# Ledger of designs, part 2: peptides against a protein of PDB entry 2YKT

Target 1, 231 residues: chain A of PDB entry 2YKT
Amino acid sequence: SRSEEMHRLTENVYKTIMEQFNPSLRNFIAMGKNYEKALAGVTYAAKGYFDALVKMGELASESQGSKELGDVLFQMAEVHRQIQNQLEEMLKSFHNELLTQLEQKVELDSRYLSAALKKYQTEQRSKGDALDKCQAELKKLRKKSQGSKNPQKYSDKELQYIDAISNKQGELENYVSDGYKTALTEERRRFCFLVEKQCAVAKNSAAYHSKGKELLAQKLPLWQQACADPS

## One batch from the design tools (peptide; made by RFdiffusion4, then SolubleMPNN; aimed at target 1 C192 F193 E196; its pose is not in this set)

Design b2_p24_4_s1
Fold by OpenDDE base, seed 3:
Structure b2_p24_4_s1 (fold): chain B 231 residues (1-231), chain A 24 residues (1-24)
Amino acid sequence: as target 1 above (231 residues)
Amino acid sequence: MEELDKRIEELKEEIKKIEEQIAE
């Protein structure tokens, strides 16, 4: 029946969230943590590189003919430090606003969805059983009526069962329809949450890239001409 | 997050009530 098909679709939505979406989200979080760790590693390695650059700047400052180049090298290292600070802010947001929140959400949602699905199934079955009972009783009544010398005595009761069946069938159809809409809403909500959190990451990433671009664009012309005018 | 925990408990209670009604 159409109600049975819609019931199946509803269950499949919940099943898809629990068996496909949630595991995939867990994997996404794991990959995110791995990515974060790698970026932290890059940060550490970069620090070593630019610390060494500072050391070269110190040597230039101590030289007789390259003193001004020392300042240039120091500026290069300082710009990197500022860019790195922006990256750290981005990573902090990435961890706190995306990974942590998603991890907490996915854990609780697994339990929630199980309970929600069970409730839906229990109520759907209850309504279905009630409908089946009324249908069975009507069938029994009709058999009695056919064997009776006075079938008219059962006519009112037959009408009552017909009305009850109609009402219960309508109720069941509405319930499973609403259930399906609810399930789809649950699924959409989870995707929207992911999108929103990823938007926050994108915003912070944009800030990081913008800061780097601005700082380098400002200083690079100065650095490029530094060797043209020896002191 | 606390809201979800609360909602889970509510759902469990509702299920229990429905099951009791079916058993009657």
Scores: peptide ipSAE 0.055, ipTM 0.728, DockQ to the pose 0.014
OpenDDE base, seeds 1, 2, 4, 5: peptide ipSAE 0.029, 0.035, 0.032, 0.021; ipTM 0.599, 0.525, 0.530, 0.496

Design b2_p24_4_s2
Fold by OpenDDE base, seed 5:
Structure b2_p24_4_s2 (fold): chain B 231 residues (1-231), chain A 24 residues (1-24)
Amino acid sequence: as target 1 above (231 residues)
Amino acid sequence: IEEIDERIKQLQEEIKKIEEQIAE
């Protein structure tokens, strides 16, 4: 029946969230943590590289013929430091605004969805059983009427059952329909939350890239000129 | 997070009420 099919669809939405979405989200979080760790590693390694560059700058500053290039090397290292600071801020946001929040939600979501699905199933079954009972009673009444010498005796009761069946059928259909809409809304809400959090991360990432571009664009001509002009 | 926990409790209570009605 239409109601039965819609019921199956509703259950499948909940199952899809629990069995497909949530495990995939856990994997996404795990991959995010790996990415964060790798970027932190890059930051640490970069610090060592540019600290070594500073040492080269110190040597230049101590030289007779390359003193001005010492300042250039120091500026290069300083610009890197500023870029890395922006990266660290982005990573902090990535951790706190995306990974932590998603992790907290996904850990609780299994219990929530199980309860929501169970509630829906229990109520759906209750309405279905009530409908079946009325249908069974009508069938029994009709059998009695067929065997009776006075079928008119049962006419009023038959009408009552017919009305009850009609009402219960309508209620069941409406409940299942609303249940399906609710389930789809639950699914959409989870995707929307992910998208919104990812947008926040993207904004912070854009700020990091923009700052790096600006700093390098400002200083690069100066550094190039220093190399071109002999002392 | 707190909202989710509260919602779980509400759902559990609602389920219990429905089960009681079915048993009657």
Scores: peptide ipSAE 0.022, ipTM 0.541, DockQ to the pose 0.014
OpenDDE base, seeds 1, 2, 3, 4: peptide ipSAE 0.010, 0.007, 0.005, 0.007; ipTM 0.423, 0.360, 0.357, 0.340; seeds 2, 3 fail the geometry check

Design b2_p24_6_s4
Fold by OpenDDE base, seed 4:
Structure b2_p24_6_s4 (fold): chain B 231 residues (1-231), chain A 24 residues (1-24)
Amino acid sequence: as target 1 above (231 residues)
Amino acid sequence: MEELDKKIEELLKELEKIKKEIAE
């Protein structure tokens, strides 16, 4: 029946969230944590590299013929420090605004969805059982009427059951329809939340990249010229 | 999170109410 099909669709939405979306989201969070760790590792490794660059700058400053190049190397290291600061800010946002919040939500969501689905199923079953009962009673009544010498005796009761069936069918259909809309809304809300949080991360990432580009674009011509100028 | 917890509690309460009504 139409109501049965709609019921199956509703349950499938909840099942999809619980069995597909949430596990995938947990994996997404895990991959995010791994990515964060890797970026932290890059940061640490980069520090070592640019510290070594500073050492080269010190040597240049101590030389007789390359003193000005020492300043250039120091500037390169300083730009790196500034870029690194922007990366650290981005990582903090990535952790606090995306990963932590998603982790908290996904942990609680299983219980919420389970309760919501059970509530829906219980009410749907109750309404369905009531409808089935009325239908069964009508069928029994009709059989009794067909075997009776006075079928007119059962006409009023038959009408009452028909009306009851019609009303209960309508109520069931409405309930299941509303349930389906609710389930779809729950699913959409979760995707929207993910999108919104990812947008925030994207903005912070853009700021990091923009700052890096700006700093390098400003200084690179100067650094290139330092080698071209005769000392 | 607090809002979600409250909503879970509400759902559980309603579920228990429904179960009692069906059992009667």
Scores: peptide ipSAE 0.024, ipTM 0.485, DockQ to the pose 0.015
OpenDDE base, seeds 1, 2, 3, 5: peptide ipSAE 0.021, 0.019, 0.021, 0.020; ipTM 0.488, 0.495, 0.477, 0.431; seeds 3, 5 fail the geometry check

## One batch from the design tools (peptide; made by RFdiffusion4, then SolubleMPNN; aimed at target 1 L25; its pose is not in this set)

Design b2_p25_5_s2
Fold by OpenDDE base, seed 3:
Structure b2_p25_5_s2 (fold): chain B 231 residues (1-231), chain A 25 residues (1-25)
Amino acid sequence: as target 1 above (231 residues)
Amino acid sequence: SSEEKELEKKIEELKEEIKKQVEES
């Protein structure tokens, strides 16, 4: 029936969220944690590199013929330190605003969806059983009427059961239809949440890249000229 | 978070509703 098909579609939406979306989201979180760890590793390695660059700047500052190049090397290291600080801020946001929030939600959501699906199934079954009962009683009444010497005695009850069946059928169809819309809304909400959180990450990433580009663009012309004049 | 608490509340409400439906059948 139409109601049975719509019921199956509704259950399939919940099953898709629980069996496909949520496991995939858990994997996404795990991959995010791995990415965060790798970027933290880059941060640590960069510190060592630019600390070594500072040491080269110290040596230049102690020289008689390259003293001004010491300041250039220090500026290079400082700009990269500022870029790295911006990366660390982005990583904190990535952890706190995306990973932590997704991790908390995905665990709670599995329990919520299981309960929501069970509620829907129980109510759908209850309405279906009530409809089946009315249909069965109408069939019994019709059999009794056909065997009776006075069939007209049962006409009013037959009409009552027909009306009850029609009403219960309509209620079941509406309930299942609303259930399907609700399930689709729940699915969409989860994707929207992911998109919104990823947009926040993208904004923070853009700020990091913009700051780096700005700082380097400001200083690079000065650094490029530092070797042009032999002091 | 406030959202987590709300979801936890909704889970418990759904459980109670299921229990009620089973008792009425």
Scores: peptide ipSAE 0.029, ipTM 0.629, DockQ to the pose 0.025
OpenDDE base, seeds 1, 2, 4, 5: peptide ipSAE 0.000, 0.031, 0.008, 0.022; ipTM 0.324, 0.640, 0.361, 0.560; seeds 2, 4 fail the geometry check

Design b2_p25_5_s3
Fold by OpenDDE base, seed 5:
Structure b2_p25_5_s3 (fold): chain B 231 residues (1-231), chain A 25 residues (1-25)
Amino acid sequence: as target 1 above (231 residues)
Amino acid sequence: SSMEEELEKKIEELKEKIEEQVKAA
């Protein structure tokens, strides 16, 4: 029946969230944590490299013929420091605005969805059983009427069961329809939340890249000139 | 930057859309 098909669809939506979406989201979070760790490692390694660059700048500053290049090397290290600071800010946002929030939600969601599905199934079954009971009673009544010398005696009661069946069928269909819409809304909300948080990450990432580009574009001509035109 | 501002607007639009969908459901 239409109601049975919609019921199966509803259960499948909940099943898809629990068995596909949530595990995939946990994996996404895990991959995000790995990425964060790797970027933190890059930041640390970069610090060592640019600290060594500063040391080269110190040596240049102590030289008789390359003093001005010392300042250039120091500026290069400083620009890097500013870029790395921006990266660290982006990583903090990535952690706090996406990973932590998704992790908190996904850990609670399994219990929530199980309860929601169970509630739906219980009520759906209750309505279905009530319908089946009325249909069974009507069938019994009709059998009794066929064996009777006075079938008209049962006509009013037959009409009552027909009306009850019609009403219960309508209620079941409406309930299952609403249940399906609710399930789809639950799924959509989860995807929308992921998109929203990823947009925030994208914004912060854009800021990092923009700042780095700006700083390097500003200083690079100066550094190139210093190498070409010794003072 | 202009790009960051645009992204912020889109995030806010998305938030509003989500809220409306939740209310309508």
Scores: peptide ipSAE 0.038, ipTM 0.481, DockQ to the pose 0.045
OpenDDE base, seeds 1, 2, 3, 4: peptide ipSAE 0.035, 0.000, 0.005, 0.037; ipTM 0.494, 0.261, 0.382, 0.498

## One batch from the design tools (peptide; made by RFdiffusion4, then SolubleMPNN; aimed at target 1 K105 E186; its pose is not in this set)

Design b2_p27_8_s3
Fold by OpenDDE base, seed 1:
Structure b2_p27_8_s3 (fold): chain B 231 residues (1-231), chain A 27 residues (1-27)
Amino acid sequence: as target 1 above (231 residues)
Amino acid sequence: EEEEEEEEEEFEKEMEEHLKKFEEKLS
C-alpha cells in the first residue's frame, strides 16, 4: 500500500541518518582532528626551520660583504611568521567552528533521532492498529449481516464503518506523508549544517591563502634581486 | 495494479516536487 511504502521510506531516511550519516560524520570529525594535528605539527616544525633561518640572517648581518642578505633572510622569516599566524587563526576556526560544533551535534543527534523515530513509529502503529480494528469490525459486521434474516438492520452501521475506515486511512496516509517530509527535512538540515560549517572553514582558508599570497608577492621580487644587487 | 502504479507515480511526482522545492531553496 502507499502508506506502507511511505512508512518504509520514512524509516529508511531515519536509518540512513543514524547508520550511515552519523557514523560517517564521526569519521569525518576524526579525520579533521588528524588533519588539525598534522597542521599543528607543521607549525611547530616550521618554527624550528625559520628560527634556524634567522640564525643564518644574523651571521650574514655580521659579515662585511653580505649584510643586506641578512635583512632578506630576516624578512623571509618574518613573512613566514605572519603566514603562520594566519594558519593558526584558520586552525582555531577549524577546531571551534567546524570540529567542536559537529562533535556536539553528532553526540546529541543519536538520542534525538532515536526518540523522533520511536515517536513516529508509535503514532504510525497506533493509527494503523485503529484502522485494522475498524476493518476487522466491518468484516465481522458483514459476516453477521450475511447470516441474518434482516440484513437491512446492519446497513447504517456498515456505512459508518466504511466512513470510519476511509477517514482513518486518510489520516494514516497524511501522517506518514508528513512523517516522510519531516524525515527528509531532518536529513537535509544535517547536510546543510555540514555545508555551512565547511563554508566557514573555506572562508578562513581563503583568508589565509590570500594573506600568504599577498605577502609573498610583495617580497619575493625583492628577495630574488638581493644577490644580483650587491650593495 | 494500475491504481497502485498511478499512486506510485503520483507519489514519485510529489517527492520530485518536494526535492525541486529543496533545490530551489539552494539556488
Scores: peptide ipSAE 0.006, ipTM 0.278, DockQ to the pose 0.034
OpenDDE base, seeds 2, 3, 4, 5: peptide ipSAE 0.035, 0.000, 0.000, 0.019; ipTM 0.557, 0.242, 0.229, 0.443; seeds 2, 5 fail the geometry check

## One batch from the design tools (peptide; aimed at target 1 L108 R189)

Design b2_p29_4_s1 (made by RFdiffusion4, then SolubleMPNN; its pose is not in this set)
Fold by OpenDDE base, seed 2:
Structure b2_p29_4_s1 (fold): chain B 231 residues (1-231), chain A 29 residues (1-29)
Amino acid sequence: as target 1 above (231 residues)
Amino acid sequence: SSELEKKIEERQKELEEVLEKQEKKEALL
């Protein structure tokens, strides 16, 4: 029946969220934590590299013929330090605005969805059982009417059961339809939340890239001319 | 939310059409 098919679809949506989406989201969070760790490692390694560059700048500053190049090397190291600071701010946002919030939600969601599905199943079954009972009573009444010397005695009662079946059928169909809408809305809400959190990360990433581009665009022409313009 | 509800209603209509076609096919067998 239409109601049975829609019921199966509704249950499948909840099962897909619980058995596929939520586990995949946990994996996504784990991969995000690995990525965060790797980027933190990049920041640490970069510090060592640019500290060594500063040492080269110190040596240039002590030389007779390359003194001005010391300032250039110091500027290169300082610009990179500022870029790394922006990266650290982006990583804080990545952790706090994406990973932590997704982790908190996914851990709470399993209990919520299980309860929601159970509530839906219980009410759907209750309405289905009530309909089946009414249909069974009508069938019994019709059997009694066929065996009776006065079938007209049961006509009013038969009409009452027909009306009750029609009403219960409509109620079941509406309930299952609303259940399906609710399930699809729950699924979409979870994807939308992920998209919105990724948008926040993208904004913070854009700020990091913009600051880096600005700083490098300002200084790179000066650095490129340093060797061609001996003091 | 209203746009989502509209899309869901469209999908429900498509499902009903599929079920009606299936019922007609079964009735002919």
Scores: peptide ipSAE 0.008, ipTM 0.376, DockQ to the pose 0.024
OpenDDE base, seeds 1, 3, 4, 5: peptide ipSAE 0.000, 0.000, 0.000, 0.007; ipTM 0.195, 0.192, 0.235, 0.344; seed 1 fails the geometry check

Design b2_p29_7 (made by RFdiffusion4)
Pose (drawn by RFdiffusion4):
Parts: C-alpha cells; structure tokens; sequence
Structure b2_p29_7 (pose): chain A 225 residues (1-144, 151-231), chain P 29 residues (1-29)
C-alpha cells in the first residue's frame, strides 16, 4: 500500500523534471545567451575606450614635458588589454563549456524522459495486473485455515514472488527517479563551477596587474617639492 | 558523446554486472 504512495511519488518526480526543471533550464539557457550578447557589447565598447585612451597617450608622447604621462596612459591601456583577454577566457568557458553543453543535454532529454516514465508506467501496471490476477485465482480456489491444497500453495508461492517483484520494482523506480533529478542539478552545478574557476582567474589577474602598476601611476603627477 | 548518453551506458553496464553476479551465485549453489 505504501507501495502505491511510492508509485505516485515516482510519477511526480518525472513530471517535475519534464514540466518544471527542463523548461526552467530552457529559460536559463536563454538568459545565458542574452548575457553573452551583452558581454560582447561591453568587450567591444571597452575597445573603443582604450583606443581613445591610447590616442591621448600618443599626444602626450610627442610633447615637451609630458612624455612620461604618455607612457602612463599606454600602460593603462595595456593593463586593460591583459585584463580583458582574461575576461574573454572566462567568456568562452561560458559558451562552449556551459551554454552549448546544457543545450545539448536538454535537447535529448525530452525523448529520454518521456520514454523512461512511459516504460516505468507500463512495467509497473503489468506487474500489478499479474499480481491482482493471481490473487483472484487464489480467492476463487479458497472460496469454493492452516490447511492448503497443493494448487493453493503454488498460488501462494507465485503471489509472494510477484508481490516481492512489484515492491522492488517500485522501490528501485523511486530511487532511480530521484537520481535522474540529482544528476541534472549536479551537471548544472558543475558547469557553473567551471565558469566560476575562470571568474576567479580573471579577478586574480586584475588584482595583481593593478597592484603592480597603480602606485607608479599615482606618482606621475605628485608634487616634486 | 553527450553526458546523457554516458549516464545511460553506465546504467546498462551496472545492470550487466548485476546479472553476471546473480549467475555466479547460482552456479556456486
């Protein structure tokens, strides 16, 4: 009987994956694509900014008394080129290693989940029907206490076997369904962890490049007196 | 191969191992 409760829980897990998780995953993929389109806009504009900044650096390089300021502006643009390309690295860890792999899995999953739930429902119903029939045959023999005919005993053995088979099938089906759900969340967490490692390398690169160059830049227009 | 295909292959391999173990137990008996 708790078997029937477990049977409904299992159907509910497959329904939750097909109707809640995968659609939300489709939405997450769409937001990721928008995010990358936007990140491309920033990388492009950062280019225009830094070239405009190099142009100022060229002007200071050709003047009397401000040449070193020209060098400072060149170095600022250079630091940004090095930071940006550590960012472009985190960006491709986003496209090839997250968005593409999520799209690939979610594409195949629709057929896989519809087929798995269906196979489970058919197998569970077929075992339930066979058990009910064996029990009906036994009830017929028994109707027309510590006594059992040979045939009654054979039915009792068969009912016991099929009941054990049905309960194991429902028990294993539930464990499998929870595992299908955990694997989909685990994959999502793993893809995010990978993009996060590259965000750590990007931010670490920025901290050190700036920690190196920033004091010299702050000194360039200090009072020499 | 996709991650889903790998998961399906691992499940099939596990089922085959379980069947082989059951056959070995029966032979021992």
Amino acid sequence: SRSEEMHRLTENVYKTIMEQFNPSLRNFIAMGKNYEKALAGVTYAAKGYFDALVKMGELASESQGSKELGDVLFQMAEVHRQIQNQLEEMLKSFHNELLTQLEQKVELDSRYLSAALKKYQTEQRSKGDALDKCQAELKKLRKKPQKYSDKELQYIDAISNKQGELENYVSDGYKTALTEERRRFCFLVEKQCAVAKNSAAYHSKGKELLAQKLPLWQQACADPS
Amino acid sequence: KTELEKEIEEEEEEEEEEEEEEEEEEEEE

Design b2_p29_7_s2 (made by RFdiffusion4, then SolubleMPNN; from b2_p29_7, 14 letters changed)
Fold by OpenDDE base, seed 5:
Structure b2_p29_7_s2 (fold): chain B 231 residues (1-231), chain A 29 residues (1-29)
Amino acid sequence: as target 1 above (231 residues)
Amino acid sequence: MSELEKYEEEEEKKKKEEEEKLELLKELE
C-alpha cells in the first residue's frame, strides 16, 4: 500500500542517518583531529626553522659588512611569527567551532534518533493495528449479514465501519506522510549544520591566507633588494 | 505539562474515543 511504502521510506531515512551519516560524521571529526594535529606539528617545526633564522640574523648584525642584512633576516622571522599567529587563531576556531561542536552533537544524536524512530514506529503500529481491527470487524459483520435472513439489518453498521476504515486509513496515511517529512527535515538539518560550521572554518582560513599574502606582498620587494642595495 | 505531554495526552484521548465508538458499534450488533 501507499502507507506501507511511505513507512518504509521513513524508516530508511532514520536508518540512513544512524547507520551512514553519523558514522561518517564521526570519521570526519576524527580526520579533522588528525589534520589539526598535523598543522600543530607544522607550527612547531616552523618555529624551530625561524628561530634558527633569527640566529643567522644575529650573526649578520655582529658582522662589519653585513649588518643591514641582520635586520632583513629579523623581519623575515617576524613576518613568519605574525602569519603563524593567524594560523593558531584559525586552528583554535577549527577546534572550538567545528570539531568540538560536531563531536558534542553526534554523541547525543544516536540516542535522540533511536528514540524518535521508536516513537514513530510505535505510533505507526498503533494506527495500523486500529485500522486492522476495524477491517476485521467489518469482515465479521459481512459474514453475519450473509448468514442472516435479514441482511438489511446490518447495512447501517456496515456503512459505519466503512467510514471508520476510511478515516483510519486517511489518518495513517497522513501520519506516515508527516513522519517522512519530519525524517527528511531531520536529515537536512544535520547536513545544514555541517555546512554552516564548515563555512565558519572557511572564513577563518580565508583570513589567515589573506593576512599572510598581505604581509609577504608588503615585505618581499624590500627583502629582494637588500643584497643589491647595502644602504 | 510540556507541549509534548499535552500532545500525547490529546492523542491518547482521541484513541480512547475511537475505541469506545468501535465498542459501541459492536454492542449494537
Scores: peptide ipSAE 0.013, ipTM 0.319, DockQ to the pose 0.051
OpenDDE base, seeds 1, 2, 3, 4: peptide ipSAE 0.007, 0.012, 0.013, 0.000; ipTM 0.279, 0.329, 0.333, 0.237; seeds 1, 2, 3, 4 fail the geometry check

Design b2_p29_7_s4 (made by RFdiffusion4, then SolubleMPNN; from b2_p29_7, 14 letters changed)
Fold by OpenDDE base, seed 3:
Structure b2_p29_7_s4 (fold): chain B 231 residues (1-231), chain A 29 residues (1-29)
Amino acid sequence: as target 1 above (231 residues)
Amino acid sequence: KSELEIEEEEEKKKKEEEEEKKLKELLEL
């Protein structure tokens, strides 16, 4: 029936969230943590590289013919430090605004969805059973009427059961339809939350890239000229 | 359904609704 099909669709939405979306989201969080760790590793490795660059700048500053190149090398290291600081701020946001919040929600969501699905199933079954009972009573009444010498005695009661069946059928269909809309809304909210958190990450990432571009664009012409300038 | 079965289903429904409500609050959904 239409109601049975819609019921199956409703249950399938909840199952898809529980069995596909949430496990995939847990994996996404895990991959995010790995990515965060790798970026933190980049910051650490870069520190060693630019500390070594500073040492080269010190040597240039001590030289007779390359003193000005010392300042250039120091500026290169300082610009890098500022870029790395911006990366660290982006990583903090990535951790606190995306990963932590997703992790908190996904761990609670299994229990929530289980309860929501059970609630829906309990009420759907209750309405279905009430309909089935009314249909069964109508069938019994019709059998009794067929065996009676006065079938007209049961006509009003038969009409009452027909009306009750129609009403209960409509209530079941409406409930299942609303249940399906609710389930789709639950699914959509989870995707929307993910999108919103990714938008925050994207904004922070854009700030990191913009800062790096700005600093490098400002200094690179100066650095490129340094070897052509007299000491 | 017996009256007892109806009562048990209603009690179960109420418990599931309360659990759902509590968990919605926890999830801030």
Scores: peptide ipSAE 0.043, ipTM 0.565, DockQ to the pose 0.033
OpenDDE base, seeds 1, 2, 4, 5: peptide ipSAE 0.013, 0.040, 0.015, 0.038; ipTM 0.291, 0.543, 0.284, 0.550

## One batch from the design tools (peptide; made by RFdiffusion4, then SolubleMPNN; aimed at target 1 F193; its pose is not in this set)

Design b2_p30_3_s2
Fold by OpenDDE base, seed 5:
Structure b2_p30_3_s2 (fold): chain B 231 residues (1-231), chain A 30 residues (1-30)
Amino acid sequence: as target 1 above (231 residues)
Amino acid sequence: MLKEFEEKLAETKKKIEELEKKIEELKKLI
């Protein structure tokens, strides 16, 4: 029946969220944590490299013929420090605004979806059972009427059961239809939340890249001329 | 038979209400 098909579709949406989306989201969070850790590792390694560059700048500053190149090397290290600070801010946002929030939601969502699906199933079954009961009672009444010398005695009661069956059938169909719409809305809401959070991360990443590009574009011409323009 | 169905219906309604409360509680946390 149409109601049975729609019921299967509704249950499949909940199953897809519980068995496909949520596990995939947990994996996404785990991969995000790995990515964060790798970027933190890059930041640490970069610090060592630019600390060593500062040491080369100190040596240049102590020389008689290369003193001005010491300042250039210090500027290179400082610009890197500023870029790394922007990266650290981006990573904090990535952790707090994406990973932590998704982790909290996915953990609670399993309990929520289990309860929501159970409610839907319980109510769908209840409405189905009530319909089946009315159909069974109508069948019993018709059997009594067929065995009676006065079938007209049961006509009003038969009409009442027919009306009740029609109403309960419509109620079941509407409930299942609304259940399907609700399930699809729940699925869409989860994808939308992921997209919105990823957009926030993308904005922060864009700011990091823009700042880095700006700082390097400003200083690079000066650094490139440093050897050509002895003081 | 009718009484048994009515009792089952009453129990089912109670279960639905309990699930509704649980859902609403969880919605506040999400």
Scores: peptide ipSAE 0.161, ipTM 0.792, DockQ to the pose 0.010
OpenDDE base, seeds 1, 2, 3, 4: peptide ipSAE 0.118, 0.131, 0.149, 0.154; ipTM 0.760, 0.700, 0.775, 0.790

Design b2_p30_8_s1
Fold by OpenDDE base, seed 5:
Structure b2_p30_8_s1 (fold): chain B 231 residues (1-231), chain A 30 residues (1-30)
Amino acid sequence: as target 1 above (231 residues)
Amino acid sequence: SLLEELQQKVEEAEKKVEELEEKIEKLKSL
């Protein structure tokens, strides 16, 4: 029936969220943690490289003919430090505002969806059972009427059951239809939340890239001419 | 918080399931 088809569609939406979306989201969080760890590793490795650059700057500052190049090397290391600080801020936001929140939410969402599906199934079954009962009673009444010498005795009661069946059928169809809309809304809400969180990540990433570009664009011309300037 | 709200929704949904299960059992006894 149309109601049964809509019921199957509703259950399939919940199943898709629980069996496909939620596991994929857990994997997404895990991949995010791996990405964070790798970027933290890059930050640490870069620190070692630019600390070594500072040491080269110290040696230049101690020289008789290259003292001014020491300041250039120190500036290069300082710009790197500022870029890395911006990256660390981005990573902190990525961890606290995305990964931690998603990790906490996905477990609760799993429980919520299980309860929501069970609620829907239980109410759908309750309405279905009530409908089936009325249909069964009508069938029993019709059998009694067919065996009776006075079928008109049961006519009013037959009409009452027909009306009750019609009403319960309509209620079931409406409930299942609303259930499907609710399930689709739950699915859409989760995708929208993911998109919104990724927009926040993109904004933070843009700030990191912008800061790096600005700092380097400001200093690079000065550094490029440093070797042409007399000591 | 959003998490607290979600926890409340879980509890409400679970409670509603229990109520509906009782209703179904009552319906079966009729």
Scores: peptide ipSAE 0.114, ipTM 0.710, DockQ to the pose 0.015
OpenDDE base, seeds 1, 2, 3, 4: peptide ipSAE 0.031, 0.028, 0.051, 0.030; ipTM 0.660, 0.640, 0.657, 0.658

Design b2_p30_8_s3
Fold by OpenDDE base, seed 4:
Structure b2_p30_8_s3 (fold): chain B 231 residues (1-231), chain A 30 residues (1-30)
Amino acid sequence: as target 1 above (231 residues)
Amino acid sequence: SLLEELQAKVEEAKKLIEELEKKIEELKAL
């Protein structure tokens, strides 16, 4: 029946969230933590590299013929430091605004969804059972009427059951329909939340990349000509 | 209907995420 199909669909939405979405989200968070760790590793490794570059700049500054190139090397390291600061800010946002918030939500969601599904199932079953009971009673009444010498005595009661069945069928269909809409809304809300958090990450990432581009674009022409200029 | 539209949007979002997950797994395999 239509109501049975919609009921199955509703349950499947909840099950999909609980058994597919939430586990996948947990995995996503785990992968995010790995990515964060790797980026932190890049930060550390980059620091070592540019600290070594500073050392080369110091040597240049101590030379007789390459003193001005020392300043260039120092500037290169300083620009990197500024870019690195932007990366660290991005990482903080990535951790605090995405990973932590997703982790908090997914942890709480299992119990919530289980309760929501159970509530829906209980009420759906209650309405379904009431409908089935009325249908069964009507069937019994019709059998009695067919075996009776006076079938007309059951006509009013038959009509009452028909009306009750119609009403209960409508109520069940409406309830299941609303349940399906609610379930889909719950699913959509979770995806929307993920998208919104990813948008925040994207904005912070864009800021990092933009700042780096600006700093390098400003200085790179100066650095490129440094070796062409006589000391 | 509103329900159908909502369902379509949800399904689209799911597909997009699934595709990205597959791409991530493919990249890991390289």
Scores: peptide ipSAE 0.015, ipTM 0.378, DockQ to the pose 0.027
OpenDDE base, seeds 1, 2, 3, 5: peptide ipSAE 0.010, 0.013, 0.006, 0.006; ipTM 0.348, 0.401, 0.173, 0.334; seed 1 fails the geometry check

